# Peptides against a protein of PDB entry 5ZK1, part 2

Target 1, 52 residues: chain A of PDB entry 5ZK1
Amino acid sequence: KREVRLMKNREAARECRRKKKEYVKCLENRVAVLENQNKTLIEELKALKDLY
Target 2, 52 residues: chain A of PDB entry 5ZK1 as posed
Amino acid sequence: KREVRLMKNREAARESRRKKKEYVKCLENRVAVLENQNKTLIEELKALKDLY

## One batch from the design tools (peptide; made by RFdiffusion4, then SolubleMPNN)

Design b1_p8_3_s3 (from b1_p8_3, 6 letters changed)
Fold by OpenDDE base, seed 3:
Order: structure tokens, then C-alpha cells, then sequence
Structure b1_p8_3_s3 (fold): chain B 52 residues (1-52), chain A 8 residues (1-8)
């Protein structure tokens, strides 16, 4: 009984770490896209202001 | 909500 509980706990802990890593990667990708979009919009707004 | 599903 104890060994089976320890095995299931190790599997659950591996799956928890996997899900956390995937979630962080999704947030990092979303931040990188939003930062690039904001940079482009700021550069476009600057270019429009430099024309007048 | 993915945050609420990770807390279950």
C-alpha cells in the first residue's frame, strides 16, 4: 500500500510540474506578442508625429 | 478560466 501511494504521488508531482511549465510558456509567448505589438504601435505613432 | 482549473 505505501509504495503505490508514493508512486502515485511522484506521477502527480511530475504532471503538476509539466502543467506549470506549459502555462508559464503560454504566458511568456503572450507577453512577447503584446510587447512587440506595443513597440510597433509606439513606433507608428512616433513616425506619424514626426510627419507634422 | 485556466487559473481556476489549476487550483482544483
Amino acid sequence: as target 1 above (52 residues)
Amino acid sequence: DRLKEAEK
Scores: peptide ipSAE 0.046, ipTM 0.630, DockQ to the pose 0.069
Fold by OpenDDE base, seed 4:
Order: sequence, then C-alpha cells, then structure tokens
Structure b1_p8_3_s3 (fold): chain B 52 residues (1-52), chain A 8 residues (1-8)
Amino acid sequence: as target 1 above (52 residues)
Amino acid sequence: DRLKEAEK
C-alpha cells in the first residue's frame, strides 16, 4: 500500500511540472505576440499623427 | 492568427 501511494505521488508531481511548463510557454508566446502587435500599432498611430 | 497557434 505505501509504495503504490509514493509511485502515484511521483507520477502526479511529474504531470504537475509538465502542465506548469506548458502553461508558462503558452503565456510567454501570447505575451511576445501581444507586445509585438502593441509596438506595431503604436508606431502606426505615431506615423499617422506625424502626417497631420 | 498567431495567438491561436500559440494556444495549441
């Protein structure tokens, strides 16, 4: 009984670390895309403002 | 959309 509980805990801890790494990578990719889009939109707004 | 590819 104890060894089976320790095995299941090790598996759950591996899966928790995997899911956390995937979630952080998804957030990092979303942040990089949003930062690039925001930069482009700010540059376009400045260029339009400098025309008038 | 690059956002939809980052969410997969």
Scores: peptide ipSAE 0.036, ipTM 0.633, DockQ to the pose 0.257
Fold by OpenDDE base, seed 1:
Structure b1_p8_3_s3 (fold): chain B 52 residues (1-52), chain A 8 residues (1-8)
Amino acid sequence: as target 1 above (52 residues)
Amino acid sequence: DRLKEAEK
């Protein structure tokens, strides 16, 4: 009984770490996309303001 | 990564 509880706890802890790593990676990718889009939009807005 | 492939 004790060994089975310790095994299940180790499995749950591995799964928790996996889910956290996947979530952080998803956020890092989304930040990189939004930063690139924001940079492009700022450069386009600057180019338009420099024309008028 | 699905988001890095969509920007290419």
Scores: peptide ipSAE 0.035, ipTM 0.635, DockQ to the pose 0.213
Fold by OpenDDE base, seed 5:
Structure b1_p8_3_s3 (fold): chain B 52 residues (1-52), chain A 8 residues (1-8)
Amino acid sequence: as target 1 above (52 residues)
Amino acid sequence: DRLKEAEK
């Protein structure tokens, strides 16, 4: 009984770490895409303002 | 995934 509980706890802890790593990677990629889009939009807005 | 489509 004790060994089975320790095994299940180790599996749950591995799965928790996996899910956290995947979630952080998803957020990092989302930030990189949004930062690039925001930079492009700011550059376009600047180019349009520099025409007036 | 919405993010994998925004990377194309």
Scores: peptide ipSAE 0.034, ipTM 0.632, DockQ to the pose 0.303

Design b1_p8_3_s4 (from b1_p8_3, 4 letters changed)
Fold by OpenDDE base, seed 3:
Structure b1_p8_3_s4 (fold): chain B 52 residues (1-52), chain A 8 residues (1-8)
Amino acid sequence: as target 1 above (52 residues)
Amino acid sequence: DALEKAKK
């Protein structure tokens, strides 16, 4: 019985670490996309203001 | 002992 509890705890801890790593990677990718979009929009707004 | 009970 104790070995089965320790096995289930190790599996749950592996799955928790996997889900956390995937969530952080999703946030890092979203931040990189938003930073690039924001940079492009600021450059476009600057170019538009330099025409007037 | 509370520590011995937690090891069972």
Scores: peptide ipSAE 0.019, ipTM 0.507, DockQ to the pose 0.013
Fold by OpenDDE base, seed 2:
Structure b1_p8_3_s4 (fold): chain B 52 residues (1-52), chain A 8 residues (1-8)
Amino acid sequence: as target 1 above (52 residues)
Amino acid sequence: DALEKAKK
């Protein structure tokens, strides 16, 4: 009984760490895309203002 | 002993 509980706990802990790593990677990718889009929009807005 | 109770 104990060994089965310890095995299930180890599996659950591995899955929890996997899901957390995937979630962090998804957030990092989303941040990088949004930061790049924001930078581009600011540069375009500046270029348009510098024409007038 | 608290350690021996935790080994169950």
Scores: peptide ipSAE 0.021, ipTM 0.527, DockQ to the pose 0.013
Fold by OpenDDE base, seed 1:
Structure b1_p8_3_s4 (fold): chain B 52 residues (1-52), chain A 8 residues (1-8)
Amino acid sequence: as target 1 above (52 residues)
Amino acid sequence: DALEKAKK
């Protein structure tokens, strides 16, 4: 009985670490996309201001 | 006993 509980706890801990890694990767990708979009919008706004 | 509770 104890060994089965320890096995299930190890499986749950592996799954928790997997989900955390996937969530962090999703946030990192979202930050990179938003930073690139923000940079492009700032460059476009600068180019428009330099025309007038 | 705290040791007996830790064994369950």
Scores: peptide ipSAE 0.020, ipTM 0.515, DockQ to the pose 0.013
Fold by OpenDDE base, seed 4:
Structure b1_p8_3_s4 (fold): chain B 52 residues (1-52), chain A 8 residues (1-8)
Amino acid sequence: as target 1 above (52 residues)
Amino acid sequence: DALEKAKK
């Protein structure tokens, strides 16, 4: 019984670390997309300002 | 005791 509880705890701890790593990667990708979109919009606004 | 519970 104890060994099975320790095994399940090790599995749950591995899964918790995996989920945290995936969540961080999802946030990093979202930041990179938003930074690129923001850069493009700033460049478009500059180009529009230079026409007038 | 909390230590005794952690050993079971």
Scores: peptide ipSAE 0.021, ipTM 0.535, DockQ to the pose 0.014

Design b1_p8_4_s1 (from b1_p8_4, 3 letters changed)
Fold by OpenDDE base, seed 4:
Structure b1_p8_4_s1 (fold): chain B 52 residues (1-52), chain A 8 residues (1-8)
Amino acid sequence: as target 1 above (52 residues)
Amino acid sequence: SVEEELKL
C-alpha cells in the first residue's frame, strides 16, 4: 500500500512538471509573437508620422 | 491551441 502511494505521487509530480514546462513554452512563444507584432506596428506608425 | 492560433 505505501509503495503504490509513493509511485502515484512520483507520477503526479512528473506530470505536473511536464504541464508547467509546456505552459511556459506556450507563453514564451506568445510573448515572442506579440513583441514582433508590436515592433512592426511601432515601425509602421513611425513611417506614417514621417510622411506628415 | 495557443500555438495553433499563433500559426494563423
Scores: peptide ipSAE 0.031, ipTM 0.584, DockQ to the pose 0.365
Fold by OpenDDE base, seed 3:
Structure b1_p8_4_s1 (fold): chain B 52 residues (1-52), chain A 8 residues (1-8)
Amino acid sequence: as target 1 above (52 residues)
Amino acid sequence: SVEEELKL
């Protein structure tokens, strides 16, 4: 009975670390895309303001 | 999944 509880705890801890790593990777990807989109939109807005 | 929820 004790060994089964320790096994389940190790499995839950592995799954928690996996989910945290996936979450951080998704945030890093989202930030990189938003930073690139923001840069492009600022460059486009500057080009439009320089025309008028 | 977490990847689907946070994917743009």
Scores: peptide ipSAE 0.062, ipTM 0.597, DockQ to the pose 0.394
Fold by OpenDDE base, seed 1:
Structure b1_p8_4_s1 (fold): chain B 52 residues (1-52), chain A 8 residues (1-8)
Amino acid sequence: as target 1 above (52 residues)
Amino acid sequence: SVEEELKL
């Protein structure tokens, strides 16, 4: 009985770490995309201001 | 500026 509980806990802890790593990677990718989009929009706004 | 606010 104790060993089965320890195995299930170890599996749950592995899955929790996997899900956390995937979530962090998703956030990092979203941040990088948003930073690049904001940079491009700022550059476009500068180019538009330089035309006037 | 918008750049300073975004830290870009």
Scores: peptide ipSAE 0.051, ipTM 0.657, DockQ to the pose 0.039
Fold by OpenDDE base, seed 5:
Structure b1_p8_4_s1 (fold): chain B 52 residues (1-52), chain A 8 residues (1-8)
Amino acid sequence: as target 1 above (52 residues)
Amino acid sequence: SVEEELKL
């Protein structure tokens, strides 16, 4: 029936948007962790250079 | 999970 196809399409579209939002959030968290690690390593390298 | 790997 047409109604069952429309219901399944709406469900698939909701699931696609959910998965995309979760994936973006995981990437944002990964970027934030890597940026913080990079900042710390740059600060440690500066402190080491300022000792010489 | 990618979220568990990011908590390390």
Scores: peptide ipSAE 0.039, ipTM 0.588, DockQ to the pose 0.385

Design b1_p8_4_s2 (from b1_p8_4 with E3K E4K)
Fold by OpenDDE base, seed 4:
Structure b1_p8_4_s2 (fold): chain B 52 residues (1-52), chain A 8 residues (1-8)
Amino acid sequence: as target 1 above (52 residues)
Amino acid sequence: EVKKELEK
């Protein structure tokens, strides 16, 4: 009984670490896309302001 | 916000 509980806890801890790593990678990718889009939009707004 | 930063 104790060994089965320790095995299930180790499996749950591995799955928790996997899900956390995937979530962080998803956030990092979303931040990089949003930062690039924001930079491009700011540069376009500057170019439009310098034209008028 | 972005518009006010471009006006500075």
Scores: peptide ipSAE 0.025, ipTM 0.511, DockQ to the pose 0.028
Fold by OpenDDE base, seed 2:
Structure b1_p8_4_s2 (fold): chain B 52 residues (1-52), chain A 8 residues (1-8)
Amino acid sequence: as target 1 above (52 residues)
Amino acid sequence: EVKKELEK
């Protein structure tokens, strides 16, 4: 009984770490996309302001 | 650059 609980806990802890790593990677990718889009929009707004 | 990293 104890060994099976410790095995299940080790598996759950591995899965928790995997899910956390995937979630962080998803956020990092989303931030990088949004930062690039924001940079492009700021450059377009600057070019429009420099025209007037 | 970012687009090519997300497509891998």
Scores: peptide ipSAE 0.025, ipTM 0.511, DockQ to the pose 0.115
Fold by OpenDDE base, seed 1:
Structure b1_p8_4_s2 (fold): chain B 52 residues (1-52), chain A 8 residues (1-8)
Amino acid sequence: as target 1 above (52 residues)
Amino acid sequence: EVKKELEK
């Protein structure tokens, strides 16, 4: 009985760590895309203001 | 409570 509980806990802990790593990677990618888009939009807005 | 649950 104890060994089966320890095995299930070890599997659940592995899955929790996997899901956390995937979630962090998705957030990092989203931040990088949004930062690049924001930079481009600021540069475009500056270029448009410098035309008038 | 948590300690008694971990000892089972």
Scores: peptide ipSAE 0.020, ipTM 0.535, DockQ to the pose 0.017
Fold by OpenDDE base, seed 3:
Structure b1_p8_4_s2 (fold): chain B 52 residues (1-52), chain A 8 residues (1-8)
Amino acid sequence: as target 1 above (52 residues)
Amino acid sequence: EVKKELEK
């Protein structure tokens, strides 16, 4: 009984770490896309203002 | 740059 509980806990802990790593990677990717889009939009707005 | 990193 104890060994089976320890095995299931190790599996659950591996899966929890995997899901957390995937979620952090998804957030990091979303931040990088939004930062790049904001930079491009600011540069486009600057270029448009410099034309008038 | 960012799009090429997301596709890897």
Scores: peptide ipSAE 0.026, ipTM 0.517, DockQ to the pose 0.122

Design b1_p8_4_s3 (from b1_p8_4, 3 letters changed)
Fold by OpenDDE base, seed 5:
Structure b1_p8_4_s3 (fold): chain B 52 residues (1-52), chain A 8 residues (1-8)
Amino acid sequence: as target 1 above (52 residues)
Amino acid sequence: EVEEILKL
């Protein structure tokens, strides 16, 4: 009984670390896309202001 | 780029 509980706890801890790593990678990708879009929009807004 | 973010 004790060994089975320790095995299940190790599996749950591995899965928790995997899910956390995937979630962080998703947030990092989202930040990179939003930063690029924001940069492009700021550059377009500057170019439009420099024409006036 | 945006489509890969929606997989979670």
Scores: peptide ipSAE 0.046, ipTM 0.575, DockQ to the pose 0.233
Fold by OpenDDE base, seed 2:
Parts: structure tokens; C-alpha cells; sequence
Structure b1_p8_4_s3 (fold): chain B 52 residues (1-52), chain A 8 residues (1-8)
């Protein structure tokens, strides 16, 4: 039936949007960790250069 | 922190 196909498509579209939101959140967390690590390494390199 | 990024 057409209605069952439309229902399954709506469910698949909800799941696709959920997975996309989780993937974006993973990328945002990865960026935040890498930015913090990079900041710390730059600060350590600066502190080391200020000693010499 | 890094381990939570690897779970996706």
C-alpha cells in the first residue's frame, strides 16, 4: 500500500536526521578537543621559548 | 575525552 511506503519513508527520514545530528555532535566534540590540545601545545611552546 | 570521540 502507498501509505505503508510513506510511513516507512518518514521513519527512515527520522533515523537519517538522528544519525546526522549524532555525527555533527561527534565532530563538534572532536574539534573542541583538538582546539584545546593545540592551544595547550602552543602555550607550552611559548613558555619554553620564554625560558631561552 | 578522546575515547568518547572514537565510540561513534
Amino acid sequence: as target 1 above (52 residues)
Amino acid sequence: EVEEILKL
Scores: peptide ipSAE 0.047, ipTM 0.566, DockQ to the pose 0.239
Fold by OpenDDE base, seed 1:
Structure b1_p8_4_s3 (fold): chain B 52 residues (1-52), chain A 8 residues (1-8)
Amino acid sequence: as target 1 above (52 residues)
Amino acid sequence: EVEEILKL
């Protein structure tokens, strides 16, 4: 009984670390897309301001 | 790029 609980805990801890790594990667990708969109919008706003 | 964010 104890060994089976320790095996299940080790599996659950591996899965928790995997899910955390995937979630961080999702946030990093979202930040990179938003930073690129924000940069483009700021460049467009500057170009429009330089026309007026 | 946006599609890869939606796959989770």
Scores: peptide ipSAE 0.045, ipTM 0.575, DockQ to the pose 0.240
Fold by OpenDDE base, seed 4:
Structure b1_p8_4_s3 (fold): chain B 52 residues (1-52), chain A 8 residues (1-8)
Amino acid sequence: as target 1 above (52 residues)
Amino acid sequence: EVEEILKL
């Protein structure tokens, strides 16, 4: 039936948007972790440079 | 190289 095809398409479109939102959140979390690690490494390099 | 990293 046409209605069942339209229902399945709406469900697939909702799931596609959900997966995209989860992927963006995963990238945002990875960026925040890498930015914090990079900041810490730069601070450690500054502290080492101030010892010499 | 290290001096460019320390400017970030």
Scores: peptide ipSAE 0.036, ipTM 0.586, DockQ to the pose 0.030

Design b1_p8_4_s4 (from b1_p8_4 with E4K K8L)
Fold by OpenDDE base, seed 5:
Structure b1_p8_4_s4 (fold): chain B 52 residues (1-52), chain A 8 residues (1-8)
Amino acid sequence: as target 1 above (52 residues)
Amino acid sequence: EVEKELEL
């Protein structure tokens, strides 16, 4: 009984670490996209201001 | 310890 509980806990802990790694990667990708979008919008706003 | 004891 104890060994089966420890095995299940190790499996759950591996899955928790996997999901956390996937979530961090999703956030890193979202940050990179938002940083690029923000850079583009700042460049467009600068170009628009330089016309007036 | 905490990362090994986290059950989903």
Scores: peptide ipSAE 0.061, ipTM 0.690, DockQ to the pose 0.040
Fold by OpenDDE base, seed 2:
Structure b1_p8_4_s4 (fold): chain B 52 residues (1-52), chain A 8 residues (1-8)
Amino acid sequence: as target 1 above (52 residues)
Amino acid sequence: EVEKELEL
């Protein structure tokens, strides 16, 4: 009984670490896209202000 | 112990 509980806990802990890594990677990719979009919009707004 | 803290 104890060994089966420890095995299930190790499997659940591995899956938790996997899900956390995937979630962090999803957030990092979303941040990189939003930062690039924001940079482009700021550069476009600057170029428009420098034209007038 | 470390394995249980990662599940919370």
Scores: peptide ipSAE 0.060, ipTM 0.694, DockQ to the pose 0.040
Fold by OpenDDE base, seed 4:
Structure b1_p8_4_s4 (fold): chain B 52 residues (1-52), chain A 8 residues (1-8)
Amino acid sequence: as target 1 above (52 residues)
Amino acid sequence: EVEKELEL
Protein backbone atom coordinates (compact mmCIF):
# COMPACT_ATOMS: atom_id res chain seq x y z
CA LYS B 1 0.00 0.00 0.00
CA ARG B 2 1.18 3.62 -0.70
CA GLU B 3 0.41 4.63 2.94
CA VAL B 4 2.75 1.93 4.36
CA ARG B 5 5.60 3.17 2.08
CA LEU B 6 5.04 6.79 3.23
CA MET B 7 4.99 5.68 6.91
CA LYS B 8 8.28 3.73 6.47
CA ASN B 9 9.86 6.74 4.68
CA ARG B 10 8.82 9.03 7.60
CA GLU B 11 10.34 6.58 10.13
CA ALA B 12 13.59 6.27 8.09
CA ALA B 13 13.81 10.11 7.82
CA ARG B 14 13.38 10.45 11.64
CA GLU B 15 16.08 7.82 12.26
CA CYS B 16 18.49 9.49 9.77
CA ARG B 17 18.08 12.88 11.57
CA ARG B 18 18.54 11.17 14.99
CA LYS B 19 21.78 9.43 13.86
CA LYS B 20 23.13 12.70 12.33
CA LYS B 21 22.45 14.57 15.62
CA GLU B 22 24.16 11.82 17.68
CA TYR B 23 27.19 11.78 15.33
CA VAL B 24 27.57 15.61 15.52
CA LYS B 25 27.35 15.43 19.35
CA CYS B 26 30.03 12.69 19.37
CA LEU B 27 32.33 14.86 17.19
CA GLU B 28 31.72 17.98 19.36
CA ASN B 29 32.62 16.01 22.51
CA ARG B 30 35.75 14.55 20.83
CA VAL B 31 36.86 18.04 19.66
CA ALA B 32 36.34 19.51 23.17
CA VAL B 33 38.43 16.69 24.77
CA LEU B 34 41.23 17.00 22.16
CA GLU B 35 41.32 20.82 22.47
CA ASN B 36 41.62 20.55 26.27
CA GLN B 37 44.37 17.87 26.03
CA ASN B 38 46.25 19.96 23.43
CA LYS B 39 46.02 23.08 25.67
CA THR B 40 47.35 21.13 28.70
CA LEU B 41 50.25 19.65 26.67
CA ILE B 42 51.20 23.12 25.33
CA GLU B 43 51.14 24.55 28.89
CA GLU B 44 53.33 21.64 30.15
CA LEU B 45 55.80 22.20 27.26
CA LYS B 46 55.98 25.94 28.10
CA ALA B 47 56.57 25.19 31.81
CA LEU B 48 59.39 22.75 30.87
CA LYS B 49 60.95 25.32 28.49
CA ASP B 50 60.88 28.02 31.23
CA LEU B 51 62.98 25.69 33.52
CA TYR B 52 65.93 25.73 31.01
CA GLU A 1 1.65 17.40 3.82
CA VAL A 2 5.39 18.30 3.91
CA GLU A 3 7.16 15.04 3.05
CA LYS A 4 10.32 15.41 5.19
CA GLU A 5 13.10 14.48 2.77
CA LEU A 6 15.90 12.21 3.95
CA GLU A 7 18.92 14.44 4.43
CA LEU A 8 21.74 12.14 3.32
Scores: peptide ipSAE 0.061, ipTM 0.685, DockQ to the pose 0.033
Fold by OpenDDE base, seed 1:
Structure b1_p8_4_s4 (fold): chain B 52 residues (1-52), chain A 8 residues (1-8)
Amino acid sequence: as target 1 above (52 residues)
Amino acid sequence: EVEKELEL
C-alpha cells in the first residue's frame, strides 16, 4: 500500500515538472515573437516619421 | 525521504 502511494506521487511529480517545462517554453517563445514584432513596429514607425 | 512537494 505505501509503495503504490509513493509510485503515484512520483508519477504526478514527473507530470507536474513536464507541464511546467512545456508552459515555460511556450512563454519564452511568445516573449521572443512579441519582442521581435515590437522591434519591427518601432523601426517601421521611425522610418515613417523620418519620411515627414 | 524528501517528499518533493507538488507545486500546483
Scores: peptide ipSAE 0.056, ipTM 0.678, DockQ to the pose 0.034

Design b1_p8_5_s1 (from b1_p8_5, 6 letters changed)
Fold by OpenDDE base, seed 1:
Structure b1_p8_5_s1 (fold): chain B 52 residues (1-52), chain A 8 residues (1-8)
Amino acid sequence: as target 1 above (52 residues)
Amino acid sequence: MPKLLYPK
C-alpha cells in the first residue's frame, strides 16, 4: 500500500515538473516574440516621425 | 494541477 502511494506521487511530481517546464518555455517564446515586435514598432514609429 | 501526495 505505501509503495503504490509513493509511486503515484513520483509520477504526479514528474508530470507537474514537465508541465511547468513546457509552460515556462511557452512564456519565454511569447516574451521573445513580443519584445521583437515592440522593437520593430518603435523603430517604425521613429522612422515615421523622422519623415515629418 | 495534480495534487501531490505528501507522505504521512
Scores: peptide ipSAE 0.082, ipTM 0.667, DockQ to the pose 0.029
Fold by OpenDDE base, seed 4:
Structure b1_p8_5_s1 (fold): chain B 52 residues (1-52), chain A 8 residues (1-8)
Amino acid sequence: as target 1 above (52 residues)
Amino acid sequence: MPKLLYPK
């Protein structure tokens, strides 16, 4: 009985760490895309202001 | 730098 509970806890802890790592990677990718889009939009807005 | 007023 104890060993089966410890095995299930280790499996649940591995899955929790996997899900957390995937979530962090998804957020990091989303931040990188949004930062790049924001940079491009700021550069475009600057170029438009320098024309008028 | 003019503030971009987005109309709601």
Scores: peptide ipSAE 0.057, ipTM 0.462, DockQ to the pose 0.031
Fold by OpenDDE base, seed 2:
Structure b1_p8_5_s1 (fold): chain B 52 residues (1-52), chain A 8 residues (1-8)
Amino acid sequence: as target 1 above (52 residues)
Amino acid sequence: MPKLLYPK
């Protein structure tokens, strides 16, 4: 009984760490895309202002 | 520079 509970806890802890790592990677990718889009939009707005 | 509000 104890060993089966410890095994299930180790499996649940591995899955929790996996899900957290995937979530962080998804956030990092979203931040990188949004930072690049924001940079491009600022550069476009600057170029447009320099024309008027 | 607007501070990126990280959604908690």
Scores: peptide ipSAE 0.065, ipTM 0.566, DockQ to the pose 0.085
Fold by OpenDDE base, seed 5:
Structure b1_p8_5_s1 (fold): chain B 52 residues (1-52), chain A 8 residues (1-8)
Amino acid sequence: as target 1 above (52 residues)
Amino acid sequence: MPKLLYPK
């Protein structure tokens, strides 16, 4: 009985770490996309302001 | 979050 509980705990802990790693990677990708979009919008706003 | 088991 104890060994089965320890096995299930190790599996649950592995899955928790996997899900956390996937979530962090999703956030990193979202940040990179938003940073690039923000840079482009700032450049467009600058070009528009330099016309007036 | 999955519930972690504590050893008894």
Scores: peptide ipSAE 0.081, ipTM 0.666, DockQ to the pose 0.029

Design b1_p8_5_s2 (from b1_p8_5, 6 letters changed)
Fold by OpenDDE base, seed 2:
Structure b1_p8_5_s2 (fold): chain B 52 residues (1-52), chain A 8 residues (1-8)
Amino acid sequence: as target 1 above (52 residues)
Amino acid sequence: MLKLSYPT
């Protein structure tokens, strides 16, 4: 009984760490996309201000 | 819009 509970806990802990790593990677990718979009919008706004 | 849910 104890060993089976420890095995299931180790499996659950591996899966939790996997899901956490995937979530962090999804956040990092979203931040990189939003930072790039924000940079482009700031550059476009500067170029428009330099025309007027 | 990708709905990011916390890993439970």
Scores: peptide ipSAE 0.062, ipTM 0.676, DockQ to the pose 0.218
Fold by OpenDDE base, seed 5:
Structure b1_p8_5_s2 (fold): chain B 52 residues (1-52), chain A 8 residues (1-8)
Amino acid sequence: as target 1 above (52 residues)
Amino acid sequence: MLKLSYPT
């Protein structure tokens, strides 16, 4: 009984760490996309201001 | 829009 509980806990802890790593990677990718979009919008706003 | 779900 004890060993089976320890095995299930180790498996659950591995799965929790996997899901957390995937979530962080999704956040990093979202940040990179938003930073690139923000950079483009700032460049467009600058180009528009330099015309007036 | 990327949907992000927190791991529960």
Scores: peptide ipSAE 0.059, ipTM 0.674, DockQ to the pose 0.241
Fold by OpenDDE base, seed 1:
Structure b1_p8_5_s2 (fold): chain B 52 residues (1-52), chain A 8 residues (1-8)
Amino acid sequence: as target 1 above (52 residues)
Amino acid sequence: MLKLSYPT
């Protein structure tokens, strides 16, 4: 009984770490996309201001 | 659009 509970806990802990790593990678990708979009919008706003 | 799924 004890060993089976320890195995299930190790499996659950591996899956929790996997899900956390995937979530962090999703956040990092979202930050990179938003930073690029923000950069492009700032460049467009500068180009528009330099025309007037 | 990147869908952020929160870990449940």
Scores: peptide ipSAE 0.064, ipTM 0.680, DockQ to the pose 0.276
Fold by OpenDDE base, seed 4:
Structure b1_p8_5_s2 (fold): chain B 52 residues (1-52), chain A 8 residues (1-8)
Amino acid sequence: as target 1 above (52 residues)
Amino acid sequence: MLKLSYPT
């Protein structure tokens, strides 16, 4: 009984670490996309202001 | 404010 509980806890801890790593990678990719979009929008806003 | 939901 004790060893089976320890095995299940180790499996759950591995899965939790995997999900956390995937989530962080998803956030890093989303930040990079949003930073690029923000840069482009700031450049477009500058170009529009230089025409006025 | 975008709520970052942590994976539970």
Scores: peptide ipSAE 0.060, ipTM 0.664, DockQ to the pose 0.140

Design b1_p8_5_s3 (from b1_p8_5, 5 letters changed)
Fold by OpenDDE base, seed 4:
Structure b1_p8_5_s3 (fold): chain B 52 residues (1-52), chain A 8 residues (1-8)
Amino acid sequence: as target 1 above (52 residues)
Amino acid sequence: MPELLYPK
């Protein structure tokens, strides 16, 4: 009984670390996309302002 | 928020 509980805890801890790594990667990708979109929008706004 | 399962 104790060994099975320790095995299940080890599996749950591995899965928790995996999910955390995937979540961080998802946030990093979202930040990179938003930073690129923000840069493009600032460049477009600057180009529009330089026409007037 | 994803729940953090800390190993006890």
Scores: peptide ipSAE 0.112, ipTM 0.715, DockQ to the pose 0.048
Fold by OpenDDE base, seed 3:
Structure b1_p8_5_s3 (fold): chain B 52 residues (1-52), chain A 8 residues (1-8)
Amino acid sequence: as target 1 above (52 residues)
Amino acid sequence: MPELLYPK
């Protein structure tokens, strides 16, 4: 009984770490895209203000 | 929020 509980716990802990790593990577990618979009929009707004 | 699978 104890060994089966320890095996199931090790599997659940591996899956929890995998899901956490995937979620962090998804957030990092979303932040990088939003930072790039904000940079482009700020540069476009600057270029439009420099024309008038 | 991803569910935190803490073993009890």
Scores: peptide ipSAE 0.112, ipTM 0.713, DockQ to the pose 0.049
Fold by OpenDDE base, seed 1:
Structure b1_p8_5_s3 (fold): chain B 52 residues (1-52), chain A 8 residues (1-8)
Amino acid sequence: as target 1 above (52 residues)
Amino acid sequence: MPELLYPK
C-alpha cells in the first residue's frame, strides 16, 4: 500500500514538473514575440513622427 | 495554476 502511494506521488510530481516547464516555455516565447512587436511598433511610430 | 504536488 505505501509503495503504490509513493509511486503515484512520484508520477504526479513528474507530470507537475513537465507542465510547469511547458508553461514557462510558452510564457518565454510569448514575451519574446511581444517585446519584438513592441520594439517594431515604437520604431514605426518614431519613423512616422520624424516625417512630420 | 498547476497544483504544486508536494509530498506530505
Scores: peptide ipSAE 0.111, ipTM 0.721, DockQ to the pose 0.042
Fold by OpenDDE base, seed 5:
Structure b1_p8_5_s3 (fold): chain B 52 residues (1-52), chain A 8 residues (1-8)
Amino acid sequence: as target 1 above (52 residues)
Amino acid sequence: MPELLYPK
């Protein structure tokens, strides 16, 4: 009984670390896309203001 | 926040 609980614990801890790493990577990618879109929109707004 | 799996 104890060894089976320790095995299931090790598996659940591996899966928790995997899911955390995937979630962080998804957030990092979303931040990078939003920062690039925001930068482009600010540059376009600046270029339009510099024409008038 | 994703739920943390803490196995007892």
Scores: peptide ipSAE 0.113, ipTM 0.714, DockQ to the pose 0.049

